# Designs tried in a protein design run: peptides against a protein of PDB entry 2AZE. Part 138

Target 1, 148 residues: chain A of PDB entry 2AZE
Amino acid sequence: AQECQNLEVERQRRLERIKQKQSQLQELILQQIAFKNLVQRNRHAEQQASRPPPPNSVIHLPFIIVNTSKKTVIDCSISNDKFEYLFNFDNTFEIHDDIEVLKRMGMACGLESGSCSAEDLKMARSLVPKALEPYVTEMAQGTVGGVF
Target 2, 101 residues: chain B of PDB entry 2AZE
Amino acid sequence: GRLEGLTQDLRQLQESEQQLDHLMNICTTQLRLLSEDTDSQRLAYVTCQDLRSIADPAEQMVMVIKAPPETQLQAVDSSENFQISLKSKQGPIDVFLCPEE

## One batch from the design tools (peptide; made by RFdiffusion4, then SolubleMPNN)

Design b1_p21_7_s2 (from b1_p21_7, 6 letters changed)
Fold by OpenDDE base, seed 5:
Structure b1_p21_7_s2 (fold): chain B 148 residues (1-148), chain C 101 residues (1-101), chain A 21 residues (1-21)
Amino acid sequence: as target 1 above (148 residues)
Amino acid sequence: as target 2 above (101 residues)
Amino acid sequence: SSSKKYKIDTTFGLSKLIPLP
């Protein structure tokens, strides 16, 4: 009886660990797809323009963005060494990391919500190693975890 | 009976986790290769237009923060206080605005 | 509402806000 109880505890622990790793893998896959898709988009755009964009017109990864109304008053305090910043707003704001930005740009092909079109799914599959393609398919169908 | 069944379940879960670990290793390897590829890093950028496109349709101000790894960010968003604090230990933080179009 | 604290993770050249306790 005690042996069975110990194994049941271990079983539950492993199930939870697998669930956590599944979530981590999905995020890693989305990051890979989004990054490669962004690079591909920009490469194509530069080829069509026959020149790179002006240096001050682009923002290289990594970055974080803060957006708020243009009417929002912002007070900024900066340390002498620029190691510390303090921003005070008179209204609400939003913060996004670049991964979220790329997802909202459609760089992850809508795979993050499992609502990608057939064409988006094809693109997503083409941006990952062959071994990851089945998992991408499962993500699109919302059937992740069926294999495990 | 029950003991044998649980033992078998654990073995199956171990195999599943090993498969999962393998896929994660493949994925992290690809991401590492991308981070080390100079051409990919050169092309890893967005435009101010991209940033504005993901913000609310209303006229928004977009601030960009480029901070060193492990920088701490604290945000307070309430009816009484709206504040963001940044603290880096590895270098200076760069903040700039996307130009209005 | 209380403050939200994060650290910025840039392991693979992307930024991710990781919640802090």
Scores: peptide ipSAE 0.582, ipTM 0.923, DockQ to the pose 0.791
Fold by OpenDDE base, seed 2:
Structure b1_p21_7_s2 (fold): chain B 148 residues (1-148), chain C 101 residues (1-101), chain A 21 residues (1-21)
Amino acid sequence: as target 1 above (148 residues)
Amino acid sequence: as target 2 above (101 residues)
Amino acid sequence: SSSKKYKIDTTFGLSKLIPLP
């Protein structure tokens, strides 16, 4: 009885650990797809233009963005060494990391929300190693969580 | 029996976790390769147009923050106070505004 | 008041806001 109880506790612990790792893997896959897709997009664009974009027209990863109304008044205080910033707004704002930005740009092919078209799924699969393709398929179907 | 069933479950979970770890290793390896590839890093950028395209129409001002790793960000967004605080320990923070069209 | 604290993770050259306790 006690032995079974101990094993049940261990079972639950392992299940939770697996669940956490599944979430981590999904995010890693999305990051990989989004990043590779972004690079591919830009490479193609530069080839079509036969030149890179102007240096000051692009924002390289990594970055964070803050968006607010154009009417929002922002006061900024910066330390001398620029190690500290303080922004005061008179209205609401939103903060997004670059991963979220890439997702919203469609760089993750809608895989993050299960809104992949057939072509989106094909693209997503093409941007990951063979071993990850089945998992990408499961993500698209919303069936992640099964036994490997 | 119950004991045998639980033992079998644990063995199956162990195998599942091992497969999961394997997939994660593959994925992280790919990401590391990308981070180490000069050409990929050169092409790892977005435009201000990209940023505006994902922003709410009512939230048209886009500020970009380039901060060192482990920079702390504190945000207060309430009816009484709207504030963002940044604190870096590894280097200077760069903040700039995407120009509006 | 609603205050949220994050650290910026830049693993693999990407940024991720990690919630702080």
Scores: peptide ipSAE 0.591, ipTM 0.923, DockQ to the pose 0.820
Fold by OpenDDE base, seed 1:
Structure b1_p21_7_s2 (fold): chain B 148 residues (1-148), chain C 101 residues (1-101), chain A 21 residues (1-21)
Amino acid sequence: as target 1 above (148 residues)
Amino acid sequence: as target 2 above (101 residues)
Amino acid sequence: SSSKKYKIDTTFGLSKLIPLP
């Protein structure tokens, strides 16, 4: 019947939406863990040093990085108002946002790749509200994907 | 029957999505709070050493881009063309290199 | 040549490259 067909379409739509939201939630959790872990690291470091780092020695979020070979020649054109930049490279480059940088720094405790140790998982759990802990555990176990 | 089965499935999916939305709300709330916390933002930084650690420090240069929200970035990375274009509509863009050791 | 376009999203104080069509 047409009614059953309509419900089947709706079912598929909801399944896809849930899948997308699951992906979004995982990314949000990783961002939260990475951010909090970074802050915690720096707080500890500053406490140990008994002072904050020099202002110009650190790079605050948000940022984007471009990395390329030290041998790469870069030509740069900048508008007068600095609203526009044009970089020409003579070789390949990589672009990373700060989220990716934090992940590569280990700030997400390896949870992003499911390669977290027991200690990493403990850290990850400690950096999220209690309600999110079960989901963090599922991420670490690779059991996220089902409908809950 | 089929209708009853589908109806039940939809109810279960609705419940699951509601739970998911709840978790997302908790997560986004935490992120917003962090974004608004002055101390957290003060401590939200990396060093040039950190940046180099994710690349080969002996072989790589690292360029840092501080751009306003919604800045457009276009990248061309082909065998013949290697280009990055930045265009901001909300303010100036700051670009600098991490100093080499 | 392959060209990739992004916009920089700074939601929650982090930077995310969001692909543009």
Scores: peptide ipSAE 0.579, ipTM 0.924, DockQ to the pose 0.826
Fold by OpenDDE base, seed 4:
Structure b1_p21_7_s2 (fold): chain B 148 residues (1-148), chain C 101 residues (1-101), chain A 21 residues (1-21)
Amino acid sequence: as target 1 above (148 residues)
Amino acid sequence: as target 2 above (101 residues)
Amino acid sequence: SSSKKYKIDTTFGLSKLIPLP
């Protein structure tokens, strides 16, 4: 009886750990797909234009963005060494890391929300090593919640 | 019996976790390779148009923050206070606005 | 919460906002 109880506790612990790792893996896969897809997009665009984009017209990763209404008044205080910034807004704002930006751009092929078309899924699969393809498929179907 | 069933479950879970670990190793390896590839890094960029495209439907101002690793960001967003604080320990922070269209 | 604190992780060349306590 006690032995069974101990094993049940261990079982639950392992299930939770697996769940956490599943979430981590999914995020890593999305990052990989988004990054590679972005690189491919830009490579193709530069080839078509026969030149890279002008300097200062692009933002290289990594970055964070803050968006707010154009009517929002922003006051900024910067330390002398630029190590510290303080922004005060008179209205609400949003903050996004570049991973989220890439997802919203569609660079993760809608995989993050399970909203992949057949073409999107094909693209997503092509951007990961073969060993990860089955997991990408499961993500697209929303079936990654199960245990292997 | 109950004991046998639990033992079997634990064995299966162990196998599942090992599979996950393997997949994670593959994925992190790929990401590291990408981060170390000069050509990939050169092409790892977005445009201001891209950034505006993901903002709210309302016309938005987009501010870009280029911060060193481990920079701390504190955000206060309430009816009484709207604030963002940045603190870096590894170098200067660069902030700029995407130009208006 | 109305106040959130993050650190910026750039392990793989991307930015990730990691919540801090």
Scores: peptide ipSAE 0.586, ipTM 0.924, DockQ to the pose 0.783

Design b1_p21_7_s3 (from b1_p21_7, 6 letters changed)
Fold by OpenDDE base, seed 5:
Structure b1_p21_7_s3 (fold): chain B 148 residues (1-148), chain C 101 residues (1-101), chain A 21 residues (1-21)
Amino acid sequence: as target 1 above (148 residues)
Amino acid sequence: as target 2 above (101 residues)
Amino acid sequence: SSSKLYKIDTTFGLSKLVPLP
């Protein structure tokens, strides 16, 4: 009885761990797809323009963005060594990491919501190693839980 | 019996987790390779137009933060207080606005 | 809403806001 109880606890622990790893893998796949898709887009754009964009016109990863109304008043305090910043706003704001930005730009091909078109899915599959393609397919179908 | 069934379940879950770990290793390897490729890093950028596309470009201010790894960010967004605090231990933080603003 | 605390993770050259307790 005690042995069975111990195994039941272990079973539940492993199930939860697998679930967590599945979520982590999905995010890693989305990051890979988004990053490669971004690089591919920019490479093609630079080839068509026959020159890179002006240095001050682009923002290189990694970055975080904060957006707020243009009417929002912002007070900023900065330490002498620029190690500390304090911003005070008089209205609401939004914060996004670059991964979220790339997703919203469509760089993850809509895979993050499982609402890929046929073309989006084809692109997503082409941006990962073959071993990951079945998982990408399952993500698009929303059936990742059935993989294992 | 119940014991045999549980033992078999654990073996199957172990195999599933091993497969999952394998896929994760493949994925992280690809990401590391990308982070080490100078050409990929050169092309890893967005434009201010891209950033403005996330919100209303005509009505929104977009602030960009470039901070060292492990920088702490504290955000307060309530009816009485709207605040962002940044604290880095590894180097200076760079903050700027998109030039189109 | 209360204060939210994050750390910026840049392990693979992308930024990720990781919630801190």
Scores: peptide ipSAE 0.636, ipTM 0.926, DockQ to the pose 0.805
Fold by OpenDDE base, seed 1:
Structure b1_p21_7_s3 (fold): chain B 148 residues (1-148), chain C 101 residues (1-101), chain A 21 residues (1-21)
Amino acid sequence: as target 1 above (148 residues)
Amino acid sequence: as target 2 above (101 residues)
Amino acid sequence: SSSKLYKIDTTFGLSKLVPLP
């Protein structure tokens, strides 16, 4: 019947939407873990040093980084108001947002790549509200969305 | 029948989505709280060593870009052209090398 | 040639490169 066909279309629509939300939630959780872990690391480091680091020795979020070989020649053109930049390289480069940087630093405890040890998982769980802990566990086990 | 089965499936999917929405709200709330917490923001930093750690410190230079929200970044990376273009509409862009470099 | 266009999303004090068409 036409009604059943309509419901099947709706079912597929909802499944796709759920899949997207699952992806978004996972990313949000990783961001939260990474951010909190970074803050915790720095807090501990400053406590051990009994002082904050020199202001010009750190880079505060948010930021983007570009890395390339030290041998790469870079030409830069900047507008007068600094609203526009143009960089020309003579070789390849990489661009990373701070979220990716934090992940690569291990701030997400390897949860993003399924490389989460028992200790890493414990840390990850400790950095999220209780309601999110089961989902963190599912992420680590690769069982997210198992009911679908 | 088929109709009853589909109806039940949709109800189950609705419950699943509601659960996801709830979890997302919790997570988003936490992130917002962190972004509004002065102490957390003060501690939200990396070092040049951190940045170099994700690449080869001996072979790579690291350039830092601090740009206003919604700044556009165009990247061209091909055999014939290597280019990055930044365009901000909300303010000046700050670009610098890691101080340790 | 590979050309990519992004916008920088700074929601929650983090930076995310969001692909643009």
Scores: peptide ipSAE 0.629, ipTM 0.926, DockQ to the pose 0.805
Fold by OpenDDE base, seed 3:
Structure b1_p21_7_s3 (fold): chain B 148 residues (1-148), chain C 101 residues (1-101), chain A 21 residues (1-21)
Amino acid sequence: as target 1 above (148 residues)
Amino acid sequence: as target 2 above (101 residues)
Amino acid sequence: SSSKLYKIDTTFGLSKLVPLP
C-alpha cells in the first residue's frame, strides 16, 4: 500500500540520518578527548617546568599544516593585504587540520583507530562526561554502528 | 501487520535519534565550554617537536597556516598540478615554516 | 587527482576542513 511505501521511505531517511549522527558524535567525542588531553598534557608539563614554553616554540590552535618533501620546490604568491595566498609545488603534498594532527599525536588515545590499550581507554573515559562513557567504550570495542 | 510494524520501527528510530541528539548536545556543550575557557585556550598548543613527530623530520618540511575563520582553501594534487590556494575574507593569513625547521 | 575546495571551520577553537561544493 501507498501508506507502507511512504513509511518505508521515511524509515530509510531516518536510518541514514541516524548513521550520519553516529559518525558526527564519534568525531565530536574524539575532538573533545583530544583537546582535553592536549590541555592536560601541557598543563602538567608547564607545572613541572614551572614556566610556559618559549613563545616561538609552540603553535596555538587553530592551525592547518601542509607537509611535503624537503626537496619540493615551492613558489608562493601573496596579495598585498595577505588575504590571498597561492602556492605552487613541484611535487605532492599533504594537508592536515589540527584535529587530525592531535589524533596522530595520540591525543585521542588511539580511540579513532581502535588501538586503545587499557590505560588509553581509561584516559579516554576520564576525559568525557559520565553520559558519554558507554559510547566511548563502544567505540573502543568497535560495537558502534547499530541502531539502539 | 506491515503497517503496524513500520510504525513501530519509526517510533523506535525516533527514540534512538533523540538519544543521539542528547549525547551530541553534551559533546558540543563541553567543546563550547573549552572554547570559552581562557586557561584551556592558553594551553591549547602543540610544539614544533609534536608537528615533526607526525611527519618524518628528515624527509618532510612542515608549513603552518594560521587563517581566520571561514578561510577558503583550494587544493589541487595531481601528476600535472600541485597547488594550494587560500582566500580569506576576515583578515590576513599567516603562513610560516615550522620554527625549528 | 581532483581539485578540492574547503573552508576552515573553527567553531570550537579547533580547525576543521569542511568540503565546499
Scores: peptide ipSAE 0.616, ipTM 0.926, DockQ to the pose 0.800
Fold by OpenDDE base, seed 2:
Structure b1_p21_7_s3 (fold): chain B 148 residues (1-148), chain C 101 residues (1-101), chain A 21 residues (1-21)
Amino acid sequence: as target 1 above (148 residues)
Amino acid sequence: as target 2 above (101 residues)
Amino acid sequence: SSSKLYKIDTTFGLSKLVPLP
């Protein structure tokens, strides 16, 4: 019947919306873990060194990085107010946001790629509220996507 | 019947979505708290060594971009054109190189 | 040729490159 068809359409819509929210939640969890892990790392490092690092030796979030070959020639044009930049390269480049950088640094405990050791998973769980721990476990197992 | 089954499925999906919303609220709350915590923000940094660890400094140059929120970034990466354009509406952009050593 | 347009989302103090249409 037409009513059943309408409900099936609605069902599919809700499934898609849930899938999107699952993806968003996973990313938010990774951000939280990565951020807290970074802060924790730096706190311990500063405590061990008994001093903070030199101000000009660190890069505070947020940031974006661009990497290219050292042989790449870069031409840079900057507006007077520094609101606009134009870079011309003679070769390929890569762009990464700080979230990706943190992931590559291992700050997300390998949760983003399913490469969590037992210790990594323990760390990840310790960096989120209790309510999020089951979801972290599912992410590590690659079982996210079910209805709950 | 079919109608009853679909109705039940929709109810279950509604509950699942509500649970997801709840978890997302918890997560965003934690992130907001971190963003508002002065000590956390002070410690929210990486070093040039960190950046070198993910990019081979022997072969790569690393450029750091500090841009205001909502800054637009256009990247053209083709065999004929390699370009990055940055446009900010909220303030100046800072760009610097990560030291090789 | 490939051209990509992003905005930098700094929500929660992190940077995210968000694709723009």
Scores: peptide ipSAE 0.633, ipTM 0.926, DockQ to the pose 0.823

Design b1_p21_7_s4 (from b1_p21_7, 8 letters changed)
Fold by OpenDDE base, seed 1:
Structure b1_p21_7_s4 (fold): chain B 148 residues (1-148), chain C 101 residues (1-101), chain A 21 residues (1-21)
Amino acid sequence: as target 1 above (148 residues)
Amino acid sequence: as target 2 above (101 residues)
Amino acid sequence: STSKKYKLDTTFGLSKLIPLP
């Protein structure tokens, strides 16, 4: 009886861990797709232009962005060594990491939101190793969440 | 019996977790390889146009923050206070605005 | 007021804002 109880506790623990790993894997896959898609886009663009963009015209990863109304007044205090910043706004703002930016740019092929067309799915599959393709398909179909 | 059933469940869960771990290892390996690939990193960029595309270019200002790893960010966004604080322990922080069109 | 704290994770060359308690 006690053994069965212990096993049930362990079962629940493993189920929760699996759920967490599923979420983590999905995010990792999205990151990989988004990153590779971005690189592919830029490579193609540079090939078409026959040159890279000017160095100061692009923002390399990693970065964070803050967006706010153009009418927002921002006061900024910076330490002498630039190790510390303080921004005061007179209105609301949004903060995004580059992963979120890439997703919003469509670099994850809409896989993150379940808006993946057949063409998007084809692209997504092409940007991951073969072993990950079935999982990408499951993500697109919304069938991830079960036990393998 | 109950014991046999639970034991079987745990075996199946173990196999599932092993499969997940395997897939995660493949994925993280690919990401590490990409992060170590000079050409990929050279091409890992966005433009100000890209950044504005995810917001309303006519209405929004976009500020870019380049900060070292482990930089701490605190944001207060309430009706009375709107504030962002950045604290780095590994180097200077660079902040700039995307130019308006 | 609501305050949100994050740390910047740059694993794999991407940035991720990780919530802090």
Scores: peptide ipSAE 0.589, ipTM 0.923, DockQ to the pose 0.807
Fold by OpenDDE base, seed 4:
Structure b1_p21_7_s4 (fold): chain B 148 residues (1-148), chain C 101 residues (1-101), chain A 21 residues (1-21)
Amino acid sequence: as target 1 above (148 residues)
Amino acid sequence: as target 2 above (101 residues)
Amino acid sequence: STSKKYKLDTTFGLSKLIPLP
């Protein structure tokens, strides 16, 4: 019947929306874990060194990085007000936001790829509110995707 | 019947979505609090060594871009053209290189 | 491998490159 068809359409719409929200939540969780883990690492390091690092030796968030071969020739043009930049390369390059950088640094404990050791998972769980711990566990197992 | 089954499914999906919304609210709240915490922001940094560690340190150079929110970035990476364009409307952009080891 | 355009989002103090149409 038409009524059933309408409900089926609605069902599919809701399923897709849930899937999108699941993806968004996972990314937010990874950001939280990575950020807190970074802060924790640096706090510990500074305590051990008994001093903060030199100001010009660190890069504060937020940032973006571009990496390319050392042999790559880069031409740069900058506007007078530094509002506009144009870089021309003679070879390929990669661009990463700091979230991606933190993930690759292991700050997300391998949760982003489901490659968590028991210790990594323990760390990840400790860096989120209790309500998020079950979801972190599911992410580590790669079991996120079902309906709660 | 079919109608009853679909109705039940929709109700369950609604509950699931509400749970997700709740979790997302918790997560965004935590992130917001972190962004507002001065001490956390002070400690939110990486080193050039960190940046090199995620690439090939022997073969790669690393350029750092500090840009204001809403900055637009356009990248062209093809065999015929390799370029990055940045355009900010909220302030100047800062670009620097991580020194070679 | 083609032209990609992004917008920088820093809502929570991190950078996120959001793809633009």
Scores: peptide ipSAE 0.610, ipTM 0.925, DockQ to the pose 0.785
Fold by OpenDDE base, seed 2:
Structure b1_p21_7_s4 (fold): chain B 148 residues (1-148), chain C 101 residues (1-101), chain A 21 residues (1-21)
Amino acid sequence: as target 1 above (148 residues)
Amino acid sequence: as target 2 above (101 residues)
Amino acid sequence: STSKKYKLDTTFGLSKLIPLP
């Protein structure tokens, strides 16, 4: 009947919405873990060194990275107010946001790729509120996506 | 019947989404707390050594971009054109090489 | 040639490149 068809459409709509939210939550969890892990690492490092790093040796978040071969010629045009930049390269380049950088640094404990060791998973769980721990476990196992 | 089954499915999905929303709220709350904590922000940095760990600076040049929120970035990476355009509406953009490079 | 457009999202103090249509 038409009523059943309408409900089936709604069902599918809700399933898709849930899927999207699951993806968003996973990314948020990774961000939280990576950020907290980074802060924890730096705090420990500064304590061990008994001093903060030199000001010009660190890059504070947020940032974006562009990398290319050292042989690449780059032309840069900058507006007077520095609101606009134009870079021209003679070769390929890569762009990464800091979240990706943190993931590659291992700050997300390999959770982003399901490559968590037992210790990595333990660390990841310790960096989230209790309510998020089961979801972290599911991410590590690659079982996220089901309806709970 | 069919109607009853679909109705039950929708109720279950509603409960699932509510739980999901709850988890997302918890997560965003934690992230907001971190963004508002001055000590955390002070410690929210990477080093050039970190960047070297993921990319060899001997072979790669690394530019760092500090841009305001909502900055637009356009990238063209093809055999015929290699270009990055940055446009900010909220403030100046800062671009520099990794200090240890 | 292919062009990719992004918007910088820094909602929580991290940068995320959000693809634009």
Scores: peptide ipSAE 0.598, ipTM 0.923, DockQ to the pose 0.844
Fold by OpenDDE base, seed 5:
Order: sequence, then C-alpha cells, then structure tokens
Structure b1_p21_7_s4 (fold): chain B 148 residues (1-148), chain C 101 residues (1-101), chain A 21 residues (1-21)
Amino acid sequence: as target 1 above (148 residues)
Amino acid sequence: as target 2 above (101 residues)
Amino acid sequence: STSKKYKLDTTFGLSKLIPLP
C-alpha cells in the first residue's frame, strides 16, 4: 500500500542519516582521544625535562603538512599580503591535516582501524567521558552500526 | 501487520537517533572545553621529529602550513601537473620547512 | 587524477580538510 511505501522511504532516510551521524561521532571521538593523548604526552615530557621545548622546535595545532621527495623541485608564488600561495611541483606530493598526522603518530591508539591492543583500548577509554566508553568499545570491536 | 511493524521500526530509529545526538553533544562539549583551555592549547603541539616519523626523513621533505579558518586548498596531482593553491580570506598564511636531520 | 578542492575547518583547534563540491 501507498502508506507502507511512504513509511519505508522514511525508514531508509532515517537509516542513512543515522549512518552518517555514526561516522561523524566516530571521527569526533578519535579527535578527542588524539588531542588529549597528545597533551598528556607533552605534559609528561616537559615534566621529565623540567622545561618546555624551545619555541621554534614545536608546531602548534592547527596545521597542515605537505610531504614530497627531497628531489622534488618546488616553485612557490606568494601574494604581497600572503593571502594566496601557489606551489608547483615536478613530482607527486601528499597533503595531510593534523588529525591524520595525530592518527599516524598513534595518538588515537589505533582505534581508527579498530585493531588496537587491550592496552591501547584501556588508554582510549580513559580519555573520554564515561558515557562514551561503550561506543569506544564498539569501535575497537568493529561492531559499530547496530541500532541502540 | 506490515504497517504496525514499520511504525514501530520508525519509533525505534527515532530513539536511536536521539541517543546518538546525545553522545555527539557530549563529545562536542568536551572538544569545545579543550579548545578553550589555555593549558591544553599550550601543550597541543607536535615536534619536527614527530612529523619525520610519519614520512621517511631520508627520502621526504616535510612542509608545514598554518592557515586561517576557511582557507581554501586546491590540489592537482596528475602525470603532467602537480600543484597546490592556497587562498585565505581571514589573514596571512605561514609556510615553513621542517629542518632536515 | 583530477583537481581536488578543500576547505580548512578548525572548529575545535584541529585542522580538517573538508572536500568541496
């Protein structure tokens, strides 16, 4: 019947919306874990060194990185006000935002791939509010996607 | 019947989405608090060594870009053209190279 | 490969490259 068809369309719409929100939540959780873990690491390191690192030796968030071969020739054109940049390369390059950098550094405890160790999972859980711990567990197990 | 079943499914999905929204609010609140915490922001940094660790320092060059919010980035990576274009409307862009080791 | 366009999002103090249509 037409009424059932309408409800089925709405059902599918809601399922897709939930799926999108699940992906967004997972990324937010990973960002939170990575950020807190980074701060914790640096706090501990500074305590051990009894001093902060030299100002020019660190890169504060937010940032983006571009990596390419050392042999790559790069030409750069900059506007007078530095609002516009143009880079020309003679070979391939990669671009990464700091979130991806933190993930590759292991700051998200490998949770992004759902293959973290028990120790990494424990760390991840400790870096989120209690209400988010069950979801972190599901991410680690690869069981996210069920209706809750 | 079929109609009753679909109606019940929609109600369950609504409850699930509400729970999901709640979790997202908790998460965004935490991130907001971190962004507003001076001590956390002071410690929110990576080193050149960190950046080199994700790219072979012997073979790769790492360039760092610090740009204002809403900056547009256009990248072309083809067999004939390799290009990055940056355009900011809120302030100057800073670019520097990580020292080679 | 073709041109890829992004917008920089720094809502929570981290950078995120958001694809533009």
Scores: peptide ipSAE 0.611, ipTM 0.924, DockQ to the pose 0.809

